# Ledger of designs, part 3: peptides against a protein of PDB entry 8BZL

Target 1, 228 residues: chain A of PDB entry 8BZL
Amino acid sequence: SYDRAITVFSPDGHLFQVEYAQEAVKKGSTAVGVRGRDIVVLGVEKKSVAKLQDERTVRKICALDDNVCMAFAGLTADARIVINRARVECQSHRLTVEDPVTVEYITRYIASLKQRYTQSNGRRPFGISALIVGFDFDGTPRLYQTDPSGTYHAWKANAIGRGAKSVREFLEKNYTDEAIETDDLTIKLVIKALLEVVQSGGKNIELAVMRRDQSLKILNPEEIEKYV
Target 2, 242 residues: chain B of PDB entry 8BZL
Amino acid sequence: SRRYDSRTTIFSPEGRLYQVEYAMEAIGHAGTCLGILANDGVLLAAERRNIHKLLDEVFFSEKIYKLNEDMACSVAGITSDANVLTNELRLIAQRYLLQYQEPIPCEQLVTALCDIKQAYTQFGGKRPFGVSLLYIGWDKHYGFQLYQSDPSGNYGGWKATCIGNNSAAAVSMLKQDYKEGEMTLKSALALAIKVLNKTMDVSKLSAEKVEIATLTRENGKTVIRVLKQKEVEQLIKKHEEE

## One batch from the design tools (peptide; made by RFdiffusion4, then SolubleMPNN)

Design b1_p8_2_s1 (from b1_p8_2, 6 letters changed)
Fold by OpenDDE base, seed 1:
Order: sequence, then structure tokens, then C-alpha cells
Structure b1_p8_2_s1 (fold): chain B 228 residues (1-228), chain C 242 residues (1-242), chain A 8 residues (1-8)
Amino acid sequence: as target 1 above (228 residues)
Amino acid sequence: as target 2 above (242 residues)
Amino acid sequence: SNADRLYL
């Protein structure tokens, strides 16, 4: 069967291993990203951490650089590989170009990495999608999404993982200029979007906020509850 | 679909990696290994299964391996795979020490091996390692630490956890009895014996069937000690008297 | 399940 081969075209032109990698993404918990006026926000469904597990080691949101962060959905181990490669590239860029990466640049790098794993002999696709947010050096907020195929696009708002369809439908309806008029409203929009698929309110949400000229801030549960 | 079960590095239509899942299942048949983090130390307790009178080598430790001066691990799964991975851990730790003139941070050693494990799930011509590991260590960044890794290359930090046979039941018991913030190494040792006594498929727990290692700090140095059989006997005896 | 542990 063609779908058993390492990422080859089926007779009808499908790359089944890429499509199946996209199904792996859907097994991940929901992540949402929203670009505001002067803010970018990532929200994730907090997977139930085992009682005796160290929460520090369970992260769905990570920094790639001071100006870029990423949320992912899908295979956790695959994500670590991508994150590490992206971090190295961010540092390399700072060293060689003497400027931080643009959000588009690092997204394109990640996308190219993923694409290579769809075409290289003896490799399977990465089983992850990512939402990449940050600020360019000119102060422009950016949100990108990439999938297992290596495709990437810029978004105003998007979602990945389990429940992404419902979250996107919510965002399509509720993402307006008024809804992102302030930083607080933008944060509220993300929380409301996540609440479409998350059962236990603020306790099951992780939220990361990056404002212009500010470092990534992970909101604590108490801070999140203020927006619920 | 069974057609995806036999090949590594292939997603099923549902996005599953069956060979990784099966590797995890295989680990469930291995001897039980426990890890418990305490305020004043961390321990590993492992089932010893290979007790044969005709063995020429007196194994000081069958399942617990010293990695460096600050870290040890216990393994559950395929012995040959475990030997390869434990050797690699030692090499990684040594290379880091040579390069940076300081011991490798615990989590960094764990992640380095996990990246190798992950690669064996993504690159063709390889099968997943049929091994899970528990890592205990100390570093200046986080102090005493306990980690678990699996065939997928996923890992996590833990206060207490179990791998191998009856691991789910053991984890349940640990969740019930582990007192966060109040765990001493002494109480952790007692808890380890309690859990092993219930989870090992033996009629009676004996010191010959259990390996225990503790990692502590003494005078600003890490001390990794494998308990003597007599010490384990005393722990078992105390448990039986309770 | 083992499967659930692979995904985040």
C-alpha cells in the first residue's frame, strides 16, 4: 500500500503520511493564537498534569527567542526537536546578522525543516503544528501557523489541535477590531475562544502574552481568572 | 489497522505510532522500577529478577547504573537496549564535562538521550528503543531531581513515579501516600518498600530481589549509594512490622 | 493509555 511508504504520493496525488501527521496534531490539546494591535497572545488547553509530575517539565508554550514564542499541538518529542532547532537558528541569526529573527524568518525556517522531513528518504513527517507569535524588530506583532507539511501562513487569529475547528469558528465570528481594541480585550478573546472547548475554566488554561518591547509573560492562574 | 503495526516511522490513519506504543507496552513486562524525590535526597528502587546461583558475576546492581558523580538511572525494558542507552548517557555526560569543565545539568542529560530516542522513532531503518528510564540526580540549578523517559523520547520531571510491571498500580499508590513537602529520604525508602511489596509479583518481598540506591548531598558533594542487602532487609522488616 | 502520553 502506498500509505505504508515513507511519504510518497498515492495514485490520486495524496501524501498520506503528511495527512496522517495532521491527524497526530489533532490528538494534541488545543492551542490558540491571536494577534492584537500591540500584543500577541497564545492560549493552550492545559493537559491534566499527573499529580506527582513536575509542571515545569510539561510545557506547551515555549520561547524560541526573546521576541518569539511558540505553541504546538501533536507529538511532544517531535516538538522538542523542532524547538531546539529553531532556538539554535535564532541564536545563530543574532550572531551572524546581528539582529533578532523576524517572526516570518523563523517560521519559514521551521516550515522548511518540516518540509524536508516530508521529502527526505527514511524520515517521517513531524507530527506537530505550531503557532508562532512575536514581534519583529520594527515593533509589528505577528502570528504564523505551520503544519506537518511545512506550509505556513500569517494569521490574525488561529487554532491548532483538538477542538481547533470549534475555536476557529468562534474566532471567525468574534475577531473584530473592537474585540482587539485593547490588550485586555485581546486576552479576553483568547480565553473566550478556549472556553469553547475547555471544560473547567481558567484552571485548565495556560496563557502567554507578549507585548511590544516586553518579554514573554506567562500568566498565573490568578491573573487568568481576572479575565474570566 | 494492523498494516501500520509492523513498520517503524509510519503514522497510522489516526495519527498513531504503533511501534512506539508497542515498545511502551513491552516495558510493562519488565521488572518494576520506582523513583521517589525527597527533601534531602532522591532514590531508585528496582526489582531484581535475574537471581541464579550459577551466575559467575556477583552483580552489585543489575538495574541501577551510575552515570556520573551526580546522576544515576534505573532501566525497564530490553536489556540490550538499556545497555546501549546507559553507555550513551555516560558518554554524553563525559563529553559535556570535558567541554564545559562542569557536570552536565540533569535535565540536559535526560533531553540529550531523549533526542536520540526520538530519532529512532522518526528515521527509517530503526526501531524504537524498548526501554524506559528513571533518572535521579543533583545539580546546582534545581537540586535533587527525578525524571522519567520513554521510548518516544518524551520525558518529565516527577516527585515520584514508576516504570515496568504494575507501574500503573504503583503510581496510584504513590499518589495516595506521597506527602508533598514532607517527604524525607527515610520516609521515601519506607514508601518504596511498601509500593514494591504490593506491585512485585512475589509472594514475599526479599532483599535479594530488590535494589535500592540513594542520592544525597554530604559536605557539598553528591553521594550515590547502593544499599547493602542487610539495609534492605531492615527496611522490609520494618514494613512487615507495621 | 500509552497513545495519550505521546501527544500534548
Scores: peptide ipSAE 0.396, ipTM 0.773, DockQ to the pose 0.759
Fold by OpenDDE base, seed 2:
Structure b1_p8_2_s1 (fold): chain B 228 residues (1-228), chain C 242 residues (1-242), chain A 8 residues (1-8)
Amino acid sequence: as target 1 above (228 residues)
Amino acid sequence: as target 2 above (242 residues)
Amino acid sequence: SNADRLYL
């Protein structure tokens, strides 16, 4: 019998495949998101790219739409599926509703997709967590996190992946109104948070910034070093 | 532990997809395939293992497949799986061409297949494809390109890479000898022969055991050419003289 | 490792 029910409850009420998918997320490199006043920042630990590999094809941060971007941790191929579906939904929403998605809307869409894969016959959970950041049409910066279970919450700051615990502990101590008073301070906060787990300084960090009414900007290494 | 080894598309307690990992391991038993990106072209070089004198049809290419006018691939892994995937690549490319009246961009073709591969790692009742592919191509967006995809549905762009038997050793050699920005197709061919000579489990490299295809641009058109045996012999001879 | 290639 093909065990069509991959994700089932244990006798003690656990969804082990969801929990194990969360362990898959921990195998991913660290990603951090911080909401500032008029900025959202994503930072990721760069996985060591093989010398002959094209860096273009190794991305942890991607745009979902002009007003929304996402960082992920976990299974790369799973992430691509989620990203593609999210992008399609963003475009579909623009066509149907004639407005861009809110960050909450697209997060809920992704979360619903993930949840369906925890309950659908013959499907395993997605082995990814995501940090979704952007601006709503009213100019409000947003940060959401979702995990393999399909749960999602809004955050001021959060982290996912292997170093997430240490980064979150840092953010809990250092995320203050003063620490995010300016765009530059917000960026510095993300870098400092990542440096808790990233070795060799700014060279192993990728940073993306979205400001109000601006597209996603990926900082080059020189720009990152200015904040270190 | 054994439960996670026998079921497809399940996570282990440690968050591992063992069936995908095992599919990747299976590829290591296949013949070596190399891809090298040059400034003026891109090449695939593959080990030919099935040399039977009694075969009526001289298969000009056992492991290298033309996908469309702008792309080719080489395969390492389960032959039947490879045939399914290469056929699917051709169908995807053709459907795109018919729909959009332009060739499919290289990365889009790769990702389309990778999404299929990924699905076979996530949907129950399926096993992962036991196949890795190297893709060579040209498009107007990125020019000459080399991609590698694995059973997980993961892919990457490469300057040079290897799949199949002794791939790790081959990659190490490529890392040592590949000069970024200075690689000509001629030098890439020489490098391919050098690496194959060291990585193939043969006493002596022969043209009968090697397939090479080059992808170049001539007069604004992509040219995919499988090297003739005599051309491969010349490359081998040149390497032996160096 | 093959496992390491699956995760980002």
Scores: peptide ipSAE 0.296, ipTM 0.701, DockQ to the pose 0.752
Fold by OpenDDE base, seed 3:
Structure b1_p8_2_s1 (fold): chain B 228 residues (1-228), chain C 242 residues (1-242), chain A 8 residues (1-8)
Amino acid sequence: as target 1 above (228 residues)
Amino acid sequence: as target 2 above (242 residues)
Amino acid sequence: SNADRLYL
């Protein structure tokens, strides 16, 4: 029931607060993730930034570590908490294990965190889904999604947020081995996918690219226009 | 009571946090606070509503609080909540200074408080803080900075912004008149007076009803100064002559 | 709207 601060099962087995948190995710702008051969790409619909707002403080794509980045949809403040926890874990892992996290590991950590917030009597679920991309230490590109329930899966491509359904339908039709054969084609696929839901064209898209053994690169608008 | 615990940190069926939205609505009833970033400084301007002659100590600043040597904030919303949050900001800043032997970066202080605000939206038995804040500061990383935070724990950096009563109108005026890259502290002060004159629910703007603080750098040190009433009067007079 | 500010 939504009238309780407690995430409890309904008589029919639903966790309504988790489902409602998923509705919160749908209020977020669209994010897309695509795994290429040697590249991972995150694309997001830019929320209109107020004219006098500093764009640097509006982040929908965040680095978690040198080898992992995340896009989210949903409650911005909730996302910050998750991001901070994930960053701490990435650093802790480097210190304790002497290796960077695998993308699966950090996804599982985030998922476990989310799950705990669905089971504690004093907490509401996180109102966010995340696309987590990066490279494992062996150079394998990875894409994961996690939702408010704490469920996570590996994907070739996926989308979250308001336009996610339309974007997923596009990706289901257009994600092929040929479509991701090159880095440029992979980037183009993400842009095309976002253009299904973004009305203002390339100006309202932000793209983050991570290539093997390279740092996260946020593409500038001019770079994005080259792919349009 | 358990009833309140059940209502403060819940999602609606539509995925909304109504208590957070209502806290934001409450801020709309508070006095207007403006922040403007200039090339050579940053300022806060706030409406004074409680001009009671019977107040024993007129706090030199009712709505503007010095947080540390490099930062100040202005508050809009529930006064008691504001007092708690401003105290927490000071504590966070002090703890950082003690731990790292340097002042806390502006954005880090803002985010630390925002994490607390967020927690009050997620943990049961708590209500959101009914407070928005404007932060002004200087640090070695980004220089002069202006931030806004709300009850949700969201924040953003701004060139100019407004919270409290008639904030939407104020923001619209700021968008029209703010000249990016050309804003001096002097011009920012004039703009603040212009906007307050139109957005405050007063027939005539008076210096007694306005608090202004400036943050500048002098000789490699941050200087936070609350303008004297006479200085504010001069600004108002200048505006009336234009 | 206030609601719109909460989500990204």
Scores: peptide ipSAE 0.394, ipTM 0.764, DockQ to the pose 0.784

Design b1_p8_2_s1 (from b1_p8_2, 6 letters changed)
Fold by OpenDDE base, seed 5:
Order: sequence, then C-alpha cells, then structure tokens
Structure b1_p8_2_s1 (fold): chain B 228 residues (1-228), chain C 242 residues (1-242), chain A 8 residues (1-8)
Amino acid sequence: as target 1 above (228 residues)
Amino acid sequence: as target 2 above (242 residues)
Amino acid sequence: SNADRLYL
C-alpha cells in the first residue's frame, strides 16, 4: 500500500521521519526567544530577500492572537498551516470560553497537532519548530518551544534553526537576572545572541517585542540599531 | 537515497522533500510566464506553445485565466494540474464572495490555494502539483499586486518575476531593468517583450507565441484585458526598432 | 507535440 504509515519505529526504537523533520528545521534561519521580566522578545535572522520580492510576504514572526506571537524555523508552507490552525483555535477559544488562550494552551494545541501528524497514517511530520511567546491573562510572560515531534516545553530563553546551537550556548552563558533586568537589556540580549550567527549586523535581524497589556511590536531597523 | 525520492511526503535524512523539488524542476520545462507590477497596473506575459490552426478562435488565452473580476493568473507546469488549480481558485473566490458579499483579498486567494498545494506535499497517496502560478490582482488593501506560488505551497509577493523555462535568466534581466517606483504599465509591457524575446526558445518572437494580459483600474473598476494579437505585434515591432 | 500539450 502506498498509503503506508510513513512515521514508523525503526528496530532500534527511532522515529526517523521525526528526526528528519528536525533536520528540516535546521535548514531554517535562526530564531531566538527570550522571556524577560515584563517582556517577551522574538528575534529572527532575516533571509536575504530577492531584490524584486516584497518583504511583507516574507515573515518568520507572526501573531496568533493579541496576546500570543510565534516565530518558526523550517518549512515555510508547513508553518503557514500551523499558524492558520492556531489562529482559528485562538478565535474559537475566545468564542467558546470567553477568554483568550493561555500561551501554554495554544502551545499544547500546536504540539498536539504536530503529534497527530507523527502518528497518523499517510501523514508526514511538520518540518517546523516554533517559539511561542506571549502573556497570560494574569500578566505572566511565557516562552514555549515546540518541535516536529509534538513535544513542548517552557523556556527562559531558547533558539531554533540553523544557528540554534551557537545561540543557545550564548544564552546559557549570558542569560542572567541582571541581563533581563529591564526591557532594553532583554532586547539587547536577543540582539547579541543573534549576532553570534548573523554576519551583517542589525540589518539582517527582525525583532518583535510584546510587553504586558501591549500589542506585538515589530521593531524597525532604526530602532534595532539603537541597541547594537 | 532512492527510497526518499520515490515516495511522496517523506523527508530525506537531510530534511529534503525530493518530490517537491522534482515538481519544481518539472516546471522548468513549461513555457515562460512573466509578471510585472507597475504603478498604474499589473501584467502577465506568457509563452504560447500550442499554436494549432484548428484551435477554436474562441480560445482567448492558453495560459492566462481570469479568476474573478479583480484577479487573473498565469500557470507554468502540467496542464491537467493547472486546470484543477485554476478551477479551484475560481471556486474559492466565488465561495468567499457568497459568504462575505465582497471580493476575496488577493493574498487570501493565493494563500487558500497554497494551503491545498501544501496538503499535497504532506498527505500520503498524493503527489505535489507540478504547477507554479503567477497571480495578478487588485484589492482595496494593497492595490495592484503580483504573487508567485510553487508546488510546495510557498508564495511571495513580487514587483516582477518569472516562472517556467529560463526563469532564472528572466529574473536576472528583470532585476537589471526594473525601476522601482517609476514603472508604468507601458514600460512594463516593453520590458515584458524585451525579456521574452531573450528567454523564449524561439528564433524570433511573434505575436502568435505571446499572450499578454493587463489588469488596470478604470472608473473604480478592475479591468482585465487580454491584448489582441495586433497590439502584441505593435509591441514587438517597437522593441525591434529600439 | 503531444509532450508540449502536457505542459503549460
């Protein structure tokens, strides 16, 4: 049957298609997330946009709801599917529960979606990892990461994509309470972390900031240069 | 390695989707399609390969399809796949209109089809569509727009782009000659002819082998017009005189 | 050619 389960256990207990989907994530440009005290920051390496391409249509950071945003690494088309499903769920939750989703809730939803695609016959895993940030209704900043397997965890800081290892190593050394003491310091930490893998400085970085009770703000290049 | 290239919807050890890549490669064998965004309109120009004297003259366009009153597309790839996708685009646009009593925004129509394309890259028993599309349109949100989509379900907005045969060379020429902010529809038409003349695998560019459609706004309405053969001849002649 | 008819 050509409709065989494509994600099956190997004799040694590996789910190779999930592992290979993780390799697809590594082909994506780097994304980093940092949870500050009263801020969450996403930073991404900008892929070089072709001269005649509209930059508006090349986004690695997107809003899922007013209180939640996501950065991803991996297959762009896969990401769009996940983003759209998550957005629908956020709206559905508002309608049915009469409250916005928690960051954990929507992360769990995304994770469950991914997991189903690892276990359903005739489906391949999603080739994306995501950093999901936002604020819960109580004002608590949250950062979650999810991978192709459908696992998810809460983080203080994390990175995904091609340069993730180097960025994580940087964050492990430099993420301190002092480094996130202010919003500006938190933003600076993200920029410094990305500069470990981004060659062309601030021009190739996109930053998104969400503060408590504020909408997602994408920083313009001039604003980013102030931190470099 | 052959295990991963022969099966749809399977990642290689390196995280590649070979069937999607091969579908994209297949599009390179299709006729050239160009899209150019101007300040006062947007155009599609496509190579017409199927010139048969017995074709019913009612066939206005081989490669350019009107989707709704505000959008058109051009296709490069497998003809049967293209027919399915263009029909789906029309259905999506119509359903949206019926549901919301307003025309579908250009990007939303593109995205809706791209989600279908993506599904054919993720669900077993399906192969990717061997089709890339150029979309031209107008909406109240972004005005004149040009989009490109591929078999993966990826899409992007463009000022000018090309799909199909010799697309890389065409894109390079467009990058050289496209003047941002100064492109008129007239200049865009001239540029389209220039690029097609260099990228089509023909000894001489003729009006019979080129289809051109323009999308403009007149009196607050979108006008999609396929150029007549005589108009295309004039454009070619003008180019030859330069 | 028939092949040309397979590709748009």
Scores: peptide ipSAE 0.112, ipTM 0.685, DockQ to the pose 0.041

Design b1_p8_2_s2 (from b1_p8_2, 4 letters changed)
Fold by OpenDDE base, seed 3:
Structure b1_p8_2_s2 (fold): chain B 228 residues (1-228), chain C 242 residues (1-242), chain A 8 residues (1-8)
Amino acid sequence: as target 1 above (228 residues)
Amino acid sequence: as target 2 above (242 residues)
Amino acid sequence: SYSDLLYE
């Protein structure tokens, strides 16, 4: 019965709606994030788009601000809400504080938003996890993850979605200082990690790269193939 | 009976708030946190369960949060709830400082948060926070202090206490070994290691699984220090030699 | 485990 209620505690202290939201995330396509020395990289599994669907309308990686981008796994509609709120906050922060948000700041904002949806009556948790990457104004690369509970942590590398376990296992083995020594090596690491779960190689991978003091760059398929 | 366990802010026929009780049950799933008051300081010791190779280097304690210059806390429960509450504590402390040009008294900060917790148990449309906190602090009114709060909004001052996993057993051990009036920070640290060694569900206590912070006074200033891993290793080693 | 990050 608790699985059908609003987010309430079970007798054994579980929040089933949050746990089920996490299961919803696992249904999403895989996303991976890696923090390099002077680069942050997001990689996502391209969802098989219906033959009649415009591929351009399906974006799993989005910019929140000039210095922050996000990949998500889970409910696309939920993601739109989170993204829009985050973008507004980024702009508001620039106006009020006269500096761009730190990656931690905007992550905390998103996390707090998610947390509120786990504690308010008549609301379900967001069925979304997110990898948030970017650069702080001091030039430090950052990677954060949020989940439906509103929990967030900083990561060197992480993955979310259906293939996250396998990707994380790969990253645990292969993430070393040597593996991220250069931007190119960092990108290769992300690609190799995704290839653990993505079929048909580089054609089904989308990569976004952000370097220090540079805008988000989405790599084209040809650029991706150079790293394979 | 099922009607009351699914509602957030209503009394059962027997006068129980089941959602609060269930929130407290959730705390039992969290890592163990200890607090010990000494004559010359206060400490928090927390179990670190989240050891993951891909986590970014946490320069600061994962389980122990600095609230202001004179106070710190540790949390047991839902991480997201804890983050919201710790942020609120910082805001309350800051607003007080700005308004009164002096730091907020320790108990006043604790009570302010407890009022928020209580509100989430009384006002409709909200669930309790699944978090208990230990607070350590110093103020000019009462000196070194240790407080505990739970999801109900209840709080109390303590000489030593524990929240999270195996808290009852830990409290029992603390009661046996705590020497009132004779507790030094050094002895408190030793006691913390002793209790954690017995209450943590690990075969061997290691420094990587324990976070310890001390709050002391030096030259009229509060010093909050997180012990380095090497220092914790030494404490564990000393315990093993006894 | 990842689930352990839910609680602290």
Scores: peptide ipSAE 0.030, ipTM 0.709, DockQ to the pose 0.054
Fold by OpenDDE base, seed 5:
Structure b1_p8_2_s2 (fold): chain B 228 residues (1-228), chain C 242 residues (1-242), chain A 8 residues (1-8)
Amino acid sequence: as target 1 above (228 residues)
Amino acid sequence: as target 2 above (242 residues)
Amino acid sequence: SYSDLLYE
């Protein structure tokens, strides 16, 4: 059976291991990204942290560089590898090109990495999708998504993971120019979108905000409750 | 789906990595290892299953390994795999020390090994390591630390946790009895004995079947000490009297 | 389940 091998084409032209990796993504907690006018916002469903677990070590949203952050859905260990590689590339780019990466550049890098793992003998695809947000040097906010296949696209808003379908449906209905007119409204939109799939309100949501010329800010629970 | 469990680690149609799951299952059959973080130290307690009178006494136990001056680990799973991983940890720590002229931060050492573990779940011709680890350490960034890693390459920091046989039950007991912010090393030792007594597949807990290591700070230096059998006996006795 | 621990 072709689906039991490394990533190869089936007779009907499917890459089953890539498709199955996409199924792995659906097992991940929900992440949402929204591009505002002068803000990018990532929101993730908090996985219930075990009572004795250190919350510091549970990171669903991470910085890739000062101007770029990423959320993911799928295999946590796979994500760590991708994140580390991306961070190294961001630093390398600063050293070699003497400028920070564009959001598109680092997205393409990640996408290319993923793609290689779909076309290399003896490797399985990465079981992750990612939302990559940030600001280009010119101050333009960007949101990109990547999937296990190595494809990537720019989005106004999108979601990945278990509740992605419901969240996307919400965003399709509610993402308007009016809804993102201000930073606060943009944040509120993300929260409302996540609440479609997250139980118990703001306690189970993690939000990260990046504004122009500002570093990634992770909102504390009190700040999140202001928007609920 | 058994059709996806007998080959190189690949995704099932449902997006599962069965070889990784099976590696984790295999660890469940290994001896119990506990880790408990206290305010004044951190400890590992491990079940010792290989008790032979002719074995030469080693400073560190069958399951507890010193990694560097500031870190130790305990292992649950396949012994040969554990030996490879513990050696790798030592090498990583040494390389870092040589490169940066300072000890490797605890989490960085853990993540370095976890990246190796992850690779063995993604590259063909390889199987996952059948080993979970508990790491104890001290660094200037976070002080005393306890980490757990599994065959997938995932890791997390913990106040207290358990791997190996009856780990779920042990974790449940730890959740009940662990007092956040009030845990002394003395109390942690008592808790370790309590949990091991209930979770080890033995009729009676004895000092011969338990190895305990503590990591403390004395005069600005990390001290890793394996408790003597007599000390463990005293802990067991104290528990029985309560 | 161990499976649940693999995904985030």
Scores: peptide ipSAE 0.223, ipTM 0.702, DockQ to the pose 0.734
Fold by OpenDDE base, seed 1:
Structure b1_p8_2_s2 (fold): chain B 228 residues (1-228), chain C 242 residues (1-242), chain A 8 residues (1-8)
Amino acid sequence: as target 1 above (228 residues)
Amino acid sequence: as target 2 above (242 residues)
Amino acid sequence: SYSDLLYE
């Protein structure tokens, strides 16, 4: 009956609500992140946008700041809350510290937020994982992943969502220095990874790239097809 | 699995929020509401179920609420919950106007309410709102807009959509008949009547059971107009003749 | 499924 309560420990030391929140993440569409040499790339499976839905309002990739972007998997409404809080923090940091956040900093902030929601008896965990990519002010590309528990780590490449296992297996096999030697190759790697789980090729993929000292660029379908 | 059904803010082992799903299910039993975006305007069409002779007709529409000068919404679900949310929308819009001396952008108003809805799914001691909303509006950023929100706090922009009873069937019909880029407000009105006629649980569609509001721009101002019963009758008649 | 509407 412990799993009926708001996030509490089971006798065997499990936080069931956190684990169940992780299951919620698995119900989300797949997202992939890859760190290249001078590029970070996010790719997401496009949820079958209903024909009459405005695509603008269905974004799985969002900017947190000029130097940081995020993809998520899980509860969309939960993600919006996290994104908004992160954006506010990024702006606050610029005002108070007079520098943009590091990718690690904002990841830690998000992770801390998530963690707090696992420890309050009046709140449930966030049902989202996130891939956070960007560049530090020194020009270093970064990729972080965080989950509902508030745990976060730096990655070379990772995936979240329903197809994450298959995508990760692909990345483990194919992520090499040669595979990320150029920006184009890095982009191709992400697309190939997503194609492990996404049907109908580039039409169902959204891809975002961030290069050093450049803003987030969302590739259009035609641009994506060039890499397929 | 039923052990999680009664908990308001608890994930199931499968990662589901059953109370949110149940709230959405309940909305499926509410009166049908349609929204259609056109090139020259946007409309809401809603089923009116409570027709009582003793009701004071002086009141604004039962299912369609004006939020500000540039936005209106329709509701499907628990009436009391809807009243709370529509009031909150008005307050949010007013606060924004006071703070920024300009009308709140449509999506920002929708998002603000959706954040409230989301909170009621995450914080203990609360239940989800049993309400979905359709929003119509105009702003200088995106022009005419149509949004839908649900009890989870999720929302999306639409060219056309439906909430409430038989919403899935209605959406299917809208997908078939909606012509992107060619939709006039006149054609949208006709489409609304067509869809309502097929999806409402009534033997015959009548003007007394349908509320329709249009949002247009005239001389640089937004005009929100609820159609008169006679106008709705004419639309129904035209549909029957086709 | 309503559940599909909750996740992205």
Scores: peptide ipSAE 0.207, ipTM 0.700, DockQ to the pose 0.816

Design b1_p8_2_s2 (from b1_p8_2, 4 letters changed)
Fold by OpenDDE base, seed 4:
Structure b1_p8_2_s2 (fold): chain B 228 residues (1-228), chain C 242 residues (1-242), chain A 8 residues (1-8)
Amino acid sequence: as target 1 above (228 residues)
Amino acid sequence: as target 2 above (242 residues)
Amino acid sequence: SYSDLLYE
């Protein structure tokens, strides 16, 4: 009964709905994030878009603010809710504090939101993990991950979704100071990491890059092919 | 939603709050956190279980949180719940400071959070927090203090205590080795290492798996310091030589 | 594992 119940503790101290939400994340397409020296890079596995589908609606990488972007894995509808709330918070912060959010701040906001959905009996957990990247006002690149539980941590590199394990194993072996010495090398690292789980090369990869004091740039397929 | 008000943490026929007890079980899965009160300070020692190569090193402490200039805490339990509670502690402390123009007394901060915890065991549509906390602090009223709180909202002051994995065994060891009135921070640190070495399910205690923070008073100011890895290594080495 | 990140 506890496995289908609203998020409550099992006798052995598990929150099954949260754990099941994590399983939902694993069903999502793979997303990768890497923090470089002066760059943050997000890469996602492209799902085949139906011919009649508007490509603009199938973005797994989205901007939360000018200095923060997010990739997610899991339930797309859940992600939309989180993204919208995060965007509102970013704007609210700019209005009230007169500065953009730090990457940690907005991550904590999202994490808190997720946590609340694990503690209220009127709600189920969000079935999404997110990689949140950006730059703080001081120019420091940041990468955070948040899970359905509302946990969050800062990472040098991480992956979420279906192929996350394989990608993380790759990153553990290949993430070095030398591998991120330049922006181009950092981008290459992300692409190589994704290629561990993505078939057919650069055509099935979406890549977003944010450099210090620059806006989010989504690379076109031709630009990605240059790194492959 | 009115539909979920009926799913409150309720008493069993035996008068037990099982959701609170189950939350305590969740805490048992967490890493060990230890607190020791000394004559000249207080310390927290916590097991670091999540050693991942890709974690950003900027997060110096995963288990120990500074709450204000005079208090810190460690957590055992669900990380997300812990994050919410530690943030709330900081907010409570800041609001108090703003309102009264003095730091919140240690016990008042603990009590404020415990009231929140208790509410989550009583009001509809909520589950208990799966978190226990150890609090260390200093205030002008009671000096150095160590508190423990659990998912029920219960709390108590301690000379030494432990939460998380193997906490019962750790508490037993502390009871045996803690010398009331004679405990220095130095001896407390040694005791912490001793207890962690015995309670952690590791063949060899390493500095990467242990976080230690001390709270002391220097020149009329509270100093909260997280020990560097090298310092922890030295403590471990000293223990191994004894 | 994600389970390791659930509990602190």
Scores: peptide ipSAE 0.024, ipTM 0.716, DockQ to the pose 0.051; fails the geometry check

